# Peptides against a protein of PDB entry 2L9B: the designs that were tried, part 85

Target 1, 91 residues: chain A of PDB entry 2L9B
Amino acid sequence: ANFLSQKFPELPSGIDVNINMTTPAMMISSELAKKPKEVQLKFLQKFQEWTRAHPEDAVSLLELCPQLSFVTAELLLTNGICKVDDLIPLA
Target 2, 91 residues: chain A of PDB entry 2L9B as posed
Amino acid sequence: ANFLSQKFPELPSGIDVNINMTTPAMMISSELAKKPKEVQLKFLQKFQEWTRAHPEDAASLLELCPQLSFVTAELLLTNGICKVDDLIPLA

## One batch from the design tools (peptide; made by RFdiffusion4, then SolubleMPNN)

Design b1_p28_2_s2 (from b1_p28_2, 16 letters changed)
Fold by OpenDDE base, seed 3:
Structure b1_p28_2_s2 (fold): chain B 91 residues (1-91), chain A 28 residues (1-28)
Amino acid sequence: as target 1 above (91 residues)
Amino acid sequence: SSALEQRKQALELMNQKIDEYLKEQEEK
């Protein structure tokens, strides 16, 4: 939370929720799945560029927000971009 | 740390897979 606020100062304030990471991940993934494939790919490309430019920050982000790992993984798997074995190091 | 480097390597691999996928789609 402190990391996010410092690295992304324009990020809006969040609220506490009493749910596990699985439900948020499914919700985010379902919304992304409603978008055209071109939009999904554009999202992945922007995330790709940022992770390459800021690899340590990217790791920290995914550790603090594990739901994003599930969202990213699902996008990669469902679109046939990678295989399950490719994601093992993230588990 | 070893865990940090492992995660960075995993992200790089994912990014490589994205590159390969986009290249394949371009060839269709």
Scores: peptide ipSAE 0.414, ipTM 0.826, DockQ to the pose 0.774
Fold by OpenDDE base, seed 2:
Structure b1_p28_2_s2 (fold): chain B 91 residues (1-91), chain A 28 residues (1-28)
Amino acid sequence: as target 1 above (91 residues)
Amino acid sequence: SSALEQRKQALELMNQKIDEYLKEQEEK
């Protein structure tokens, strides 16, 4: 079993997405943007909690799924949680 | 590695910004 299957056994199958970087990020961001702001914030809070509890797994996830870095950045910016300059350490 | 630590620090920065945002919203 791969990392995602092991750490997220209940993860749904998902959908096929192009393997380029930009398009998957845009697709994920657009789907999240369809949700109420409260849902988006709840997602970030749950992700925050998980990353604090499992920092190395979080790093592995972002390495295996680099599009998530862009998605997270987009969520932070669009919700006014951070400024572009705050993301320099992530670049 | 330094790369690993850098990513960890970046995640912590993100989490700090989330904390600050939520605190600000709570104060409103």
Scores: peptide ipSAE 0.408, ipTM 0.825, DockQ to the pose 0.811
Fold by OpenDDE base, seed 1:
Structure b1_p28_2_s2 (fold): chain B 91 residues (1-91), chain A 28 residues (1-28)
Amino acid sequence: as target 1 above (91 residues)
Amino acid sequence: SSALEQRKQALELMNQKIDEYLKEQEEK
């Protein structure tokens, strides 16, 4: 919580979801899936740039928000960007 | 740590795959 507040001060308030891995991931993925492919790719590109610039923070983010690992994986897999085996180290 | 390095490498791999995907789309 402290990490998120410090690193992402402009982070908007989220939607309340059930506290588990599946429900939040499904909700986030479904919302992203509603957007055009170009928007999804732009999101991935911005995330890519940030993770390359701040790899340690990226790891911390995924540890604090495991649902994001599922969301990112879903985006990569459904778009044919990655294979399942490529993402095993993120589990 | 080993876990940290593994996750960093995984993220780099993901980013490489994104690069490759985008390149392929541009070549179509």
Scores: peptide ipSAE 0.416, ipTM 0.827, DockQ to the pose 0.772
Fold by OpenDDE base, seed 4:
Structure b1_p28_2_s2 (fold): chain B 91 residues (1-91), chain A 28 residues (1-28)
Amino acid sequence: as target 1 above (91 residues)
Amino acid sequence: SSALEQRKQALELMNQKIDEYLKEQEEK
């Protein structure tokens, strides 16, 4: 387990994800993926700034809206900010 | 709580990875 597995507990392979989490995440990620990379990075930077300013609120948000963890993970992966290995242990 | 602190730490580490990425891009 690593920090990303703690932040995104539903991402590791083998974890059941309900449709109410998966479908919205896929939709959001799909739309964000269509945007230019600079837009995606700007989104991450704004989210980063907000999470640093409001860490407890950020935790609460992700707990209440677990689909956002998938969206964030997808952005991190597709932009090369983190590796799949960071989210899903490789054996 | 311990759970809260762990999640906060996870967020911070994620943000650090973002910082590192951006720094690497600046250095290119």
Scores: peptide ipSAE 0.405, ipTM 0.821, DockQ to the pose 0.499

Design b1_p28_2_s3 (from b1_p28_2, 16 letters changed)
Fold by OpenDDE base, seed 3:
Structure b1_p28_2_s3 (fold): chain B 91 residues (1-91), chain A 28 residues (1-28)
Amino acid sequence: as target 1 above (91 residues)
Amino acid sequence: SARLEAAKKGLELMNKKIDEFLKKQKEE
């Protein structure tokens, strides 16, 4: 059993995405970028709250799906929440 | 693992930067 199936048993069907990190990140980021800034910020806040309530699950999610780290970074950058220099230690 | 540590550091950065951003927005 994998983490996603175990923790999120009622996931929608979705579509298959390339196994690399770049393509999934670009696809997700592009969809989020279509939303208003207010929606993007609210999404980040809700995700933040979830990570604080479930830190072990949050870490496991990003470990299993490292492409989501790129999505998160892109959201922080495009909304002026962080600078590129802030991400250098993580590169 | 390297990915595990990266995930932890990434979340730490995210939470810190969001907190600072929201604080700055309130003070403006």
Scores: peptide ipSAE 0.536, ipTM 0.886, DockQ to the pose 0.691
Fold by OpenDDE base, seed 5:
Structure b1_p28_2_s3 (fold): chain B 91 residues (1-91), chain A 28 residues (1-28)
Amino acid sequence: as target 1 above (91 residues)
Amino acid sequence: SARLEAAKKGLELMNKKIDEFLKKQKEE
């Protein structure tokens, strides 16, 4: 079994996405952007809590699914949590 | 690998910025 199936057995059914990273990230970000800002912030906080509780799994998740890094960055930017300059060292 | 290090640095940045944001909101 791959990492995702082992660590996230309760994942919902997936949908087909293209092979690039940009389109999936944009799709996810777009859907999240439709939610109220309170929901977006709560999502970030819950994700933060999970990453602190499971640091190795969090790193593995982002390594396996680098699209999520773009999604996270977009959420941070659009909610005024970070600036573009903060992301430059990661580019 | 570069991707591994990027993931680590990204998480570090995210956590730092969220903490700072929440702190700022608390002060307001």
Scores: peptide ipSAE 0.540, ipTM 0.886, DockQ to the pose 0.682
Fold by OpenDDE base, seed 2:
Structure b1_p28_2_s3 (fold): chain B 91 residues (1-91), chain A 28 residues (1-28)
Amino acid sequence: as target 1 above (91 residues)
Amino acid sequence: SARLEAAKKGLELMNKKIDEFLKKQKEE
């Protein structure tokens, strides 16, 4: 199984996980996971604020660096902000 | 492109879920 399948065994079958995006995300997520939840939540909030202030830049960032989408998804899941089912429409 | 649309949808989802999470936290 790929990284996400191992980390989140409840993921539905058939979700495409590109290893070229997953492996970079794994390193980033592992570093973020070492931080307290308080820090992780603050990070997400600041990122959210930035995306709203700079929507075009935010889209460009994720388009150019698709691994960041996986990082964000993992942060949302591990902090109970979203469920696996919430990610299905993105697959 | 597909990647562009995925990025937009991802950001929309993130923002929605964070907003809902923060609202729930304030109400508890």
Scores: peptide ipSAE 0.544, ipTM 0.885, DockQ to the pose 0.631
Fold by OpenDDE base, seed 1:
Structure b1_p28_2_s3 (fold): chain B 91 residues (1-91), chain A 28 residues (1-28)
Amino acid sequence: as target 1 above (91 residues)
Amino acid sequence: SARLEAAKKGLELMNKKIDEFLKKQKEE
C-alpha cells in the first residue's frame, strides 16, 4: 500500500472488491473492456513504455498486486495480442 | 520468490507480444 501511494500519487480511487484475485481481475477487465479497442491498445503501449523505463518498479507492482497479472493476461487475450497457449508457462 | 519470477516472466511475455503485435499492425 505504501509502495503504491509513493509510486503512483495520482492513482484514482477504486471500489471495494473481495480479497481474492479473480473478482478484482474480472472487475478491472470489465471496466477496461468498456473502452474502445484503440484506447485499450494505447493503455498497453503506455504501460509497456513505463515498464521498460522502470523495470524494478514494474516487477514490484505485479508482485504486490497479482490481480494485475490477470488483468494484463485478459487484455492480451481479448485484443488478440497473445494466445492461451502463450500463458501456459506462467500458470 | 516464485511470485517475483512469475512477475518478471509475465512482463517479458507482455512486452514481447505487444512488440510483435505493433510490428504486425505496421505491416498491414
Scores: peptide ipSAE 0.538, ipTM 0.887, DockQ to the pose 0.698

Design b1_p28_2_s4 (from b1_p28_2, 12 letters changed)
Fold by OpenDDE base, seed 5:
Structure b1_p28_2_s4 (fold): chain B 91 residues (1-91), chain A 28 residues (1-28)
Amino acid sequence: as target 1 above (91 residues)
Amino acid sequence: SERLKKAIEGLEYMNEKIDEYLKKKEEE
């Protein structure tokens, strides 16, 4: 078993995406953007709580799935939580 | 690795910004 199956046994099978970071991030962000802003914020809050409770697993997840970093950045931007200039040093 | 460093930095930044945002909203 790999990291994802071990840590997230309830994950669905998912669908194939292009072998890059941009396309997966765009797809995820697009789906999240279809939800109300309050739902997007709730998602961020729950993700925040999980990352604080499981910091090592959170780092491993982002290292394994770097597209999630782009997704979170996009969520922060589109919801007015941060500005583009804030993210430049993190790129 | 550079990716690991960026992941850690990104998480810390995200959590900080979310906290600041929620605090600001609470005060408004």
Scores: peptide ipSAE 0.409, ipTM 0.836, DockQ to the pose 0.716
Fold by OpenDDE base, seed 4:
Structure b1_p28_2_s4 (fold): chain B 91 residues (1-91), chain A 28 residues (1-28)
Amino acid sequence: as target 1 above (91 residues)
Amino acid sequence: SERLKKAIEGLEYMNEKIDEYLKKKEEE
């Protein structure tokens, strides 16, 4: 079993969107942007809690799925949690 | 690797910024 299937056994089948890093990120960000800001913030908080509780798995996830870094960055930007210039060194 | 380094930096940055944001919200 791959990393995602093993660590997240309850994941749905999903859909293949592996065109590049940008396209999947755009799709995910678009769906998240449809939710209220409080829901988006709650999502970030839950993700933050999980990453702090499971730092090794979190790093592995972001390394294997770098598109998620783009999604996270977009959420931070759209919710006013960070500025565009702050992300330049991370690009 | 460069990807690993960026993953760690991004994660740390995210957590820091979320903490700062929440702290600011609590003070308001």
Scores: peptide ipSAE 0.410, ipTM 0.836, DockQ to the pose 0.709
Fold by OpenDDE base, seed 1:
Structure b1_p28_2_s4 (fold): chain B 91 residues (1-91), chain A 28 residues (1-28)
Amino acid sequence: as target 1 above (91 residues)
Amino acid sequence: SERLKKAIEGLEYMNEKIDEYLKKKEEE
């Protein structure tokens, strides 16, 4: 079994997206943007807590799903948690 | 390897910025 199936056993099938990085990131971000800002922040907090409790799994997730890094960056920007220039070296 | 490095740096950056944001909100 792969990492995703083990760590997220009830993950839905999802929606087909283009193979480029931009399209899937935009689609995920658009879904998250439908939620209130406070809900988005709570999501980030829960994700933060999980990453600190499971750092190796968190790194593996982002390595396997690099689009999530773009999604996270977008969440940070749109919620005023960071500035665009701060993300340049991470791109 | 480069992707892994970027993932680690991004994760650490995210956690730092969230902490700073929450601290700022508490002070306001």
Scores: peptide ipSAE 0.411, ipTM 0.837, DockQ to the pose 0.708
Fold by OpenDDE base, seed 3:
Structure b1_p28_2_s4 (fold): chain B 91 residues (1-91), chain A 28 residues (1-28)
Amino acid sequence: as target 1 above (91 residues)
Amino acid sequence: SERLKKAIEGLEYMNEKIDEYLKKKEEE
């Protein structure tokens, strides 16, 4: 929480999802899947650029919010960027 | 420690696969 406030000072309050890691990931993925493929790809590219520019912050973000790893994996799979078997060792 | 390693590995994998995907799409 402190990390997010420090690195993303203009981050909206959002909605608190108080269950587990899987359910929030599913919710986020479902919303992203409603967007056009071009929007999803652009989202991935912007995230990629940010992670390359801020690798330490990116690692901290995924450590703090592990549900985002599931969201990213789902986006890669849905858009045919990777295969399920490729992600098994990462789980 | 293990979570940290997985996060780093995941990011590297993601970036590699996105690059490969975009390269393939450009060649089509």
Scores: peptide ipSAE 0.405, ipTM 0.835, DockQ to the pose 0.712

Design b1_p28_3_s1 (from b1_p28_3, 11 letters changed)
Fold by OpenDDE base, seed 5:
Structure b1_p28_3_s1 (fold): chain B 91 residues (1-91), chain A 28 residues (1-28)
Amino acid sequence: as target 1 above (91 residues)
Amino acid sequence: SDEDRKLAYELGFKFDPKKLIELLLEKL
């Protein structure tokens, strides 16, 4: 198994997304929107707890999967937890 | 908005994971 699958054995397969600057964002947002808000918030909470306990693993995950960085940002934005201005300094 | 989402997507590939983690730990 590759490093990602070995380190994160229950990681889902994911979906194919075109590599451009607009469609991928819309596709990911659409998929996220299929989840109820309570599920979205629960994910953020559990991801936060896991990240607190395993910060270096979280860094590795985000380095390998920048889409997950977008997922996190999108969920923070759409649930009113942060603003775009909070994200700009992270780049 | 769609433009905010596009910007977030573009920035997502450039985010410093450590800084994003710090934000995540602070906002909830």
Scores: peptide ipSAE 0.514, ipTM 0.795, DockQ to the pose 0.838
Fold by OpenDDE base, seed 1:
Structure b1_p28_3_s1 (fold): chain B 91 residues (1-91), chain A 28 residues (1-28)
Amino acid sequence: as target 1 above (91 residues)
Amino acid sequence: SDEDRKLAYELGFKFDPKKLIELLLEKL
């Protein structure tokens, strides 16, 4: 059992995406768009709260799941919480 | 645009997790 299995035992099954970068990005964005704005913001809020309490585990999670880094950034952007210029320095 | 999403996805894989965590904690 890895870190994800230990910390998040109830993760749903994922959807396979092809290796073309455009398709995965579009698919993730599409799945996120299925969530109402209120749900998106609630997710960010809860993720922020958990991250504040467990910053080291949060770093480990993002290291294991780089797609979650995109999800977080996408939600921050699309909900007007940050700008592209805020993300560029993160790389 | 689709091109923007592709770029954002690529950037996401390049993000320093610690720096993204810091941004998340600063925003909202």
Scores: peptide ipSAE 0.515, ipTM 0.795, DockQ to the pose 0.800
Fold by OpenDDE base, seed 2:
Structure b1_p28_3_s1 (fold): chain B 91 residues (1-91), chain A 28 residues (1-28)
Amino acid sequence: as target 1 above (91 residues)
Amino acid sequence: SDEDRKLAYELGFKFDPKKLIELLLEKL
């Protein structure tokens, strides 16, 4: 068992991303797009609030789950909150 | 755009988490 399954035993199995059918980026984007824009923005706001209160935990979470970094970036981009040029310096 | 998303995805796995957190706190 990995760390995430140990910490969150009720977490459902991840989605198998078949890169032969679509790129991981497109897969993630399509899944995120299933959520209404209002839900996406609410998530970002709550995530920001939590991050403000727990910045070191937020850093640790992103270290453990690098895919969440893209999720955050994708939502920022698709909702017009940031531009790609805002992300380049973060790498 | 799709190209922007692909680039962001590639960069995403290379992001400095601390810097991304700082950006998140700056935006919204």
Scores: peptide ipSAE 0.514, ipTM 0.802, DockQ to the pose 0.818
Fold by OpenDDE base, seed 3:
Structure b1_p28_3_s1 (fold): chain B 91 residues (1-91), chain A 28 residues (1-28)
Amino acid sequence: as target 1 above (91 residues)
Amino acid sequence: SDEDRKLAYELGFKFDPKKLIELLLEKL
């Protein structure tokens, strides 16, 4: 079994997304925006806590699923927690 | 903005996971 199956055995099937840059970003942003801000913040907090406890697994997860890097960045941006200039040095 | 999201998406595939984790831990 791969890393995702081992660590997230009940991970639901993903959905297909257009391969262009704009559509995936818009889709992800749209889905995230459907959640109340308090739910978004709770997600960030839980992800932060998990990352703190499992930093190596977090790195592996982001390497396998770079979409989650975008999700994290998007939530940080839209909730006013960071600025775009904070993300540029991460590349 | 939408442009910021596009940039973030593009950068997302180039992010150093360790640096992103560092940002996540320091900001929130």
Scores: peptide ipSAE 0.514, ipTM 0.798, DockQ to the pose 0.816

Design b1_p28_3_s3 (from b1_p28_3, 12 letters changed)
Fold by OpenDDE base, seed 1:
Structure b1_p28_3_s3 (fold): chain B 91 residues (1-91), chain A 28 residues (1-28)
Amino acid sequence: as target 1 above (91 residues)
Amino acid sequence: MKEDIELAYELGHRLDPRKLLQLLLEKL
């Protein structure tokens, strides 16, 4: 039982993805990109709300699932919420 | 935009989780 299974017991079974870091991130981003902009924004909104309520768990999530950092950054960029110049200093 | 996405690919594994989450809280 790891952090993810404990905090998110309702997670469905996922599709198999190789261990390359880029592939999972790209797959998640690609699937989200198929959704309407409104759905993408709702996804970010729910993540933001959860982060506000559980900031340390949110940090742990991104540490355990670094692919989500890419996905979050890409969604922020593609939806015009931030600029590349906002992301560069975070690295 | 494509260039930005490519940069995001490169930056993704390097982004500080705390700082990224702070950006999410501030910008959205």
Scores: peptide ipSAE 0.525, ipTM 0.814, DockQ to the pose 0.642
Fold by OpenDDE base, seed 3:
Structure b1_p28_3_s3 (fold): chain B 91 residues (1-91), chain A 28 residues (1-28)
Amino acid sequence: as target 1 above (91 residues)
Amino acid sequence: MKEDIELAYELGHRLDPRKLLQLLLEKL
């Protein structure tokens, strides 16, 4: 079993998307953007807590699914949690 | 902010996962 199937055994099959990073990232971001800011914040908080508890698994997840790095960065920006100058050094 | 989002699209695949996660831990 791959990393995702082991760590997230209840993942759904998903939907058909273009095989690239941009399209999935845009889709995820768009769906999250439809939610209230409170829901977006809760998502970030849950991801933060999971990252705190499982730091190496979080790194592996982002390495395997780089589209989630974009989504996380965008949510941090759009919710005023960080500035673009905070992201530039990370690239 | 629009320009910041565009930059996020451009940089997303290049962001260091460890550093991004550290930023998440620090800023939130």
Scores: peptide ipSAE 0.526, ipTM 0.815, DockQ to the pose 0.646
Fold by OpenDDE base, seed 5:
Structure b1_p28_3_s3 (fold): chain B 91 residues (1-91), chain A 28 residues (1-28)
Amino acid sequence: as target 1 above (91 residues)
Amino acid sequence: MKEDIELAYELGHRLDPRKLLQLLLEKL
């Protein structure tokens, strides 16, 4: 997408995946789950820092790629950072 | 945990981006 190419000019080529809400999210989560917990937390920290610096771009990213919302929520849950009760009000 | 992930799966497309990002900023 135009937004992603502009904001992430060095974004590497992706892997062809069925374009839907579920499959990409599951694949991303699966790949991240293979990484050590410290790597997962570092990823979240960098995402947090970027969100703090570019809040509207972060919103646009999740609007464009809603599967990343699931991935983020899953990482927060599985790493014990939040509870499911924290997510329910967000729906 | 499995049930929580299933719920996250069902809610994923419905999570408000702004509110989720706020949660990320607050909880991490």
Scores: peptide ipSAE 0.525, ipTM 0.813, DockQ to the pose 0.626
Fold by OpenDDE base, seed 2:
Structure b1_p28_3_s3 (fold): chain B 91 residues (1-91), chain A 28 residues (1-28)
Amino acid sequence: as target 1 above (91 residues)
Amino acid sequence: MKEDIELAYELGHRLDPRKLLQLLLEKL
């Protein structure tokens, strides 16, 4: 049993992608970019709420799926929520 | 914005998850 199966047992089968950071990150980002800004913000809000309620699970998720760090950062930037200078110290 | 996205892409794999999540909690 892996982290995702434990924490998200009812997830449907995913789409096979290259096992790397780049491909999943680009795919997710591209799909989200097609959505209205309000949908992107709702996504971030739900992720934020879940993170607040389950902080260690959120850390584990990003450790397991580092591509989500890029997606999150890009959404924060493109929606004017943070600046690049906010991200640089996090590296 | 294009340059910002490029930087985010380059930094993404290097971002500390805890710090990034803290930023999310702080900024949104």
Scores: peptide ipSAE 0.527, ipTM 0.817, DockQ to the pose 0.634

Design b1_p28_3_s4 (from b1_p28_3, 10 letters changed)
Fold by OpenDDE base, seed 1:
Structure b1_p28_3_s4 (fold): chain B 91 residues (1-91), chain A 28 residues (1-28)
Amino acid sequence: as target 1 above (91 residues)
Amino acid sequence: MDEERRLAYELGHRFDPRKLLELLLEKL
Protein backbone atom coordinates (compact mmCIF):
# COMPACT_ATOMS: atom_id res chain seq x y z
CA ALA B 1 0.00 0.00 0.00
CA ASN B 2 1.16 3.52 -0.72
CA PHE B 3 1.73 6.16 1.93
CA LEU B 4 -1.71 7.72 1.66
CA SER B 5 -3.49 4.40 1.98
CA GLN B 6 -1.41 3.49 5.01
CA LYS B 7 -1.83 6.76 6.87
CA PHE B 8 -5.38 7.56 5.81
CA PRO B 9 -7.13 4.21 5.45
CA GLU B 10 -10.60 5.74 5.49
CA LEU B 11 -10.09 8.17 2.62
CA PRO B 12 -13.23 8.16 0.53
CA SER B 13 -13.19 7.55 -3.17
CA GLY B 14 -12.61 10.86 -4.88
CA ILE B 15 -13.13 12.19 -8.35
CA ASP B 16 -10.58 11.63 -11.06
CA VAL B 17 -8.08 14.44 -11.36
CA ASN B 18 -5.91 15.39 -14.29
CA ILE B 19 -2.65 14.75 -12.52
CA ASN B 20 -0.06 17.45 -12.89
CA MET B 21 1.33 20.09 -10.56
CA THR B 22 -1.24 22.68 -11.53
CA THR B 23 -4.66 21.10 -11.65
CA PRO B 24 -4.79 19.32 -8.28
CA ALA B 25 -3.49 22.33 -6.36
CA MET B 26 -5.92 24.68 -8.03
CA MET B 27 -8.84 22.34 -7.49
CA ILE B 28 -8.17 21.92 -3.79
CA SER B 29 -7.53 25.61 -3.28
CA SER B 30 -10.63 26.69 -5.16
CA GLU B 31 -12.86 24.33 -3.23
CA LEU B 32 -11.50 25.47 0.12
CA ALA B 33 -11.83 29.11 -0.90
CA LYS B 34 -15.57 28.56 -1.35
CA LYS B 35 -15.94 27.57 2.29
CA PRO B 36 -16.54 30.02 5.14
CA LYS B 37 -13.43 31.38 6.80
CA GLU B 38 -14.32 29.42 9.93
CA VAL B 39 -14.12 26.19 7.96
CA GLN B 40 -10.80 27.20 6.41
CA LEU B 41 -9.37 27.99 9.82
CA LYS B 42 -10.67 24.73 11.24
CA PHE B 43 -8.92 22.87 8.43
CA LEU B 44 -5.64 24.62 9.20
CA GLN B 45 -6.02 23.99 12.91
CA LYS B 46 -6.62 20.28 12.44
CA PHE B 47 -3.65 20.06 10.08
CA GLN B 48 -1.52 21.94 12.60
CA GLU B 49 -2.56 19.63 15.43
CA TRP B 50 -1.79 16.55 13.38
CA THR B 51 1.56 18.02 12.35
CA ARG B 52 2.45 18.71 15.96
CA ALA B 53 1.66 15.12 16.91
CA HIS B 54 3.17 13.47 13.81
CA PRO B 55 5.84 15.79 12.41
CA GLU B 56 7.70 13.29 10.22
CA ASP B 57 4.48 11.95 8.73
CA ALA B 58 3.50 15.53 7.92
CA VAL B 59 6.80 16.07 6.12
CA SER B 60 6.30 12.84 4.18
CA LEU B 61 2.79 13.90 3.21
CA LEU B 62 3.99 17.18 1.74
CA GLU B 63 6.82 15.43 -0.06
CA LEU B 64 4.35 13.02 -1.62
CA CYS B 65 1.71 15.68 -2.27
CA PRO B 66 3.48 18.99 -2.88
CA GLN B 67 0.13 20.44 -3.99
CA LEU B 68 -0.77 20.64 -0.32
CA SER B 69 2.13 23.00 0.29
CA PHE B 70 0.56 25.56 -2.01
CA VAL B 71 -2.86 25.05 -0.46
CA THR B 72 -1.47 25.58 3.02
CA ALA B 73 0.49 28.67 2.02
CA GLU B 74 -2.48 30.21 0.24
CA LEU B 75 -4.75 29.64 3.21
CA LEU B 76 -2.21 31.24 5.52
CA LEU B 77 -2.00 34.30 3.26
CA THR B 78 -5.67 34.76 2.48
CA ASN B 79 -6.69 34.44 6.12
CA GLY B 80 -4.12 37.01 7.23
CA ILE B 81 -2.12 34.51 9.25
CA CYS B 82 1.16 35.21 7.45
CA LYS B 83 2.57 37.62 4.89
CA VAL B 84 4.29 37.01 1.58
CA ASP B 85 7.60 37.88 3.18
CA ASP B 86 7.10 34.92 5.51
CA LEU B 87 6.93 32.52 2.55
CA ILE B 88 9.91 33.70 0.52
CA PRO B 89 12.54 32.18 2.83
CA LEU B 90 10.81 28.78 2.64
CA ALA B 91 11.75 28.22 -0.99
CA MET A 1 -4.95 38.98 -3.47
CA ASP A 2 -4.54 37.50 -6.93
CA GLU A 3 -0.88 38.39 -6.97
CA GLU A 4 -0.40 36.82 -3.55
CA ARG A 5 -2.03 33.61 -4.71
CA ARG A 6 0.08 33.52 -7.85
CA LEU A 7 3.24 34.05 -5.88
CA ALA A 8 2.26 31.40 -3.33
CA TYR A 9 1.60 28.94 -6.14
CA GLU A 10 4.92 29.58 -7.80
CA LEU A 11 6.82 29.41 -4.53
CA GLY A 12 4.85 26.32 -3.55
CA HIS A 13 6.65 24.29 -6.18
CA ARG A 14 9.87 25.05 -4.34
CA PHE A 15 8.89 25.05 -0.67
CA ASP A 16 10.85 22.99 1.77
CA PRO A 17 8.09 20.97 3.49
CA ARG A 18 9.77 21.10 6.88
CA LYS A 19 10.14 24.87 6.79
CA LEU A 20 6.54 25.37 5.71
CA LEU A 21 5.30 23.19 8.53
CA GLU A 22 7.41 25.16 10.97
CA LEU A 23 5.74 28.33 9.74
CA LEU A 24 2.33 26.74 10.22
CA LEU A 25 3.23 25.84 13.78
CA GLU A 26 4.57 29.32 14.46
CA LYS A 27 1.89 31.54 12.95
CA LEU A 28 -1.38 29.80 13.65
Scores: peptide ipSAE 0.560, ipTM 0.835, DockQ to the pose 0.640
Fold by OpenDDE base, seed 5:
Structure b1_p28_3_s4 (fold): chain B 91 residues (1-91), chain A 28 residues (1-28)
Amino acid sequence: as target 1 above (91 residues)
Amino acid sequence: MDEERRLAYELGHRFDPRKLLELLLEKL
C-alpha cells in the first residue's frame, strides 16, 4: 500500500487523482455535483468534523492531494456556502 | 458558476491547505 492508503485508511478506493489539477479535480467535482445537495452538504459536514478532530492529518491530505482543495472549494461555492472573495486570499 | 469554477481551478493548486480548512470550519 502507498503512503496515502496507510495514512488515510478510511478513504474510499479509487483512481489515483494525484497527477495534475486539470481533469481529475474537475471530474471529482462533476461527480459530486450530480449528487443531491443534501448529500453534498453531508459530505462537507463530515469532512469538517474529521478536520476538527484531525487537523494536521487534514492539512497533510490536502498537501498530498491538492485536487481535493479544488473539490472542497467548488462544493463551497456551488452550495452558496462561500463567495469567490473568500477564496482569493487563500492562495 | 463558470467563472467561479475557473477561478477555483486556477487557485486550487495554490491554496494554503490550512487556510482553506479554516474557511471550511468557519462557513459550515
Scores: peptide ipSAE 0.557, ipTM 0.833, DockQ to the pose 0.673
Fold by OpenDDE base, seed 3:
Structure b1_p28_3_s4 (fold): chain B 91 residues (1-91), chain A 28 residues (1-28)
Amino acid sequence: as target 1 above (91 residues)
Amino acid sequence: MDEERRLAYELGHRFDPRKLLELLLEKL
């Protein structure tokens, strides 16, 4: 069992797909951007809460799925929670 | 905003996950 199946057991099992960094990240961001700002904020809050409770798992998740780093950064920017200058030192 | 989003994309695949999560915990 991989990390995602272990930590998110309610996810449906699927077959391998050909994915890259760009397309999945853009799709996720686009779908979230269609939601009301309060929904976007709620998503970030839940992710923050989970990160606080499972910090090393959160690191592992972003290492495994770096697309989520882009999604998170974009949500932080578009909701005025951080500035570009806040992201530059993280690279 | 478009330029900012582009920069976020370019930097995104280079982000240190631990540092990004620390930012999330700090700013939100």
Scores: peptide ipSAE 0.561, ipTM 0.834, DockQ to the pose 0.634
Fold by OpenDDE base, seed 2:
Structure b1_p28_3_s4 (fold): chain B 91 residues (1-91), chain A 28 residues (1-28)
Amino acid sequence: as target 1 above (91 residues)
Amino acid sequence: MDEERRLAYELGHRFDPRKLLELLLEKL
């Protein structure tokens, strides 16, 4: 909570969710999938730009919220940006 | 796409964060 609030001060107040991988990740992916493709790509682009500027914070974010790794991977796959074979060596 | 989503789910909790971010920087 402290990390997220520090790094994303404009983030609206959220609701606690269970800490398992499945539910939060699938919820986020489902909501993003409802958006136009250009919105999904813009989301990825902003995440990429932030990662480039703040690489260690990005690592910390994914360590704290590993569900976001699934979300990112699914967006990359469904938008044709990477292939499954690109993900295998990351595990 | 269904298979891709399944595999992403299976691998997601196992990803090395640094490696995934490197992929993001590389592919997008």
Scores: peptide ipSAE 0.560, ipTM 0.837, DockQ to the pose 0.630

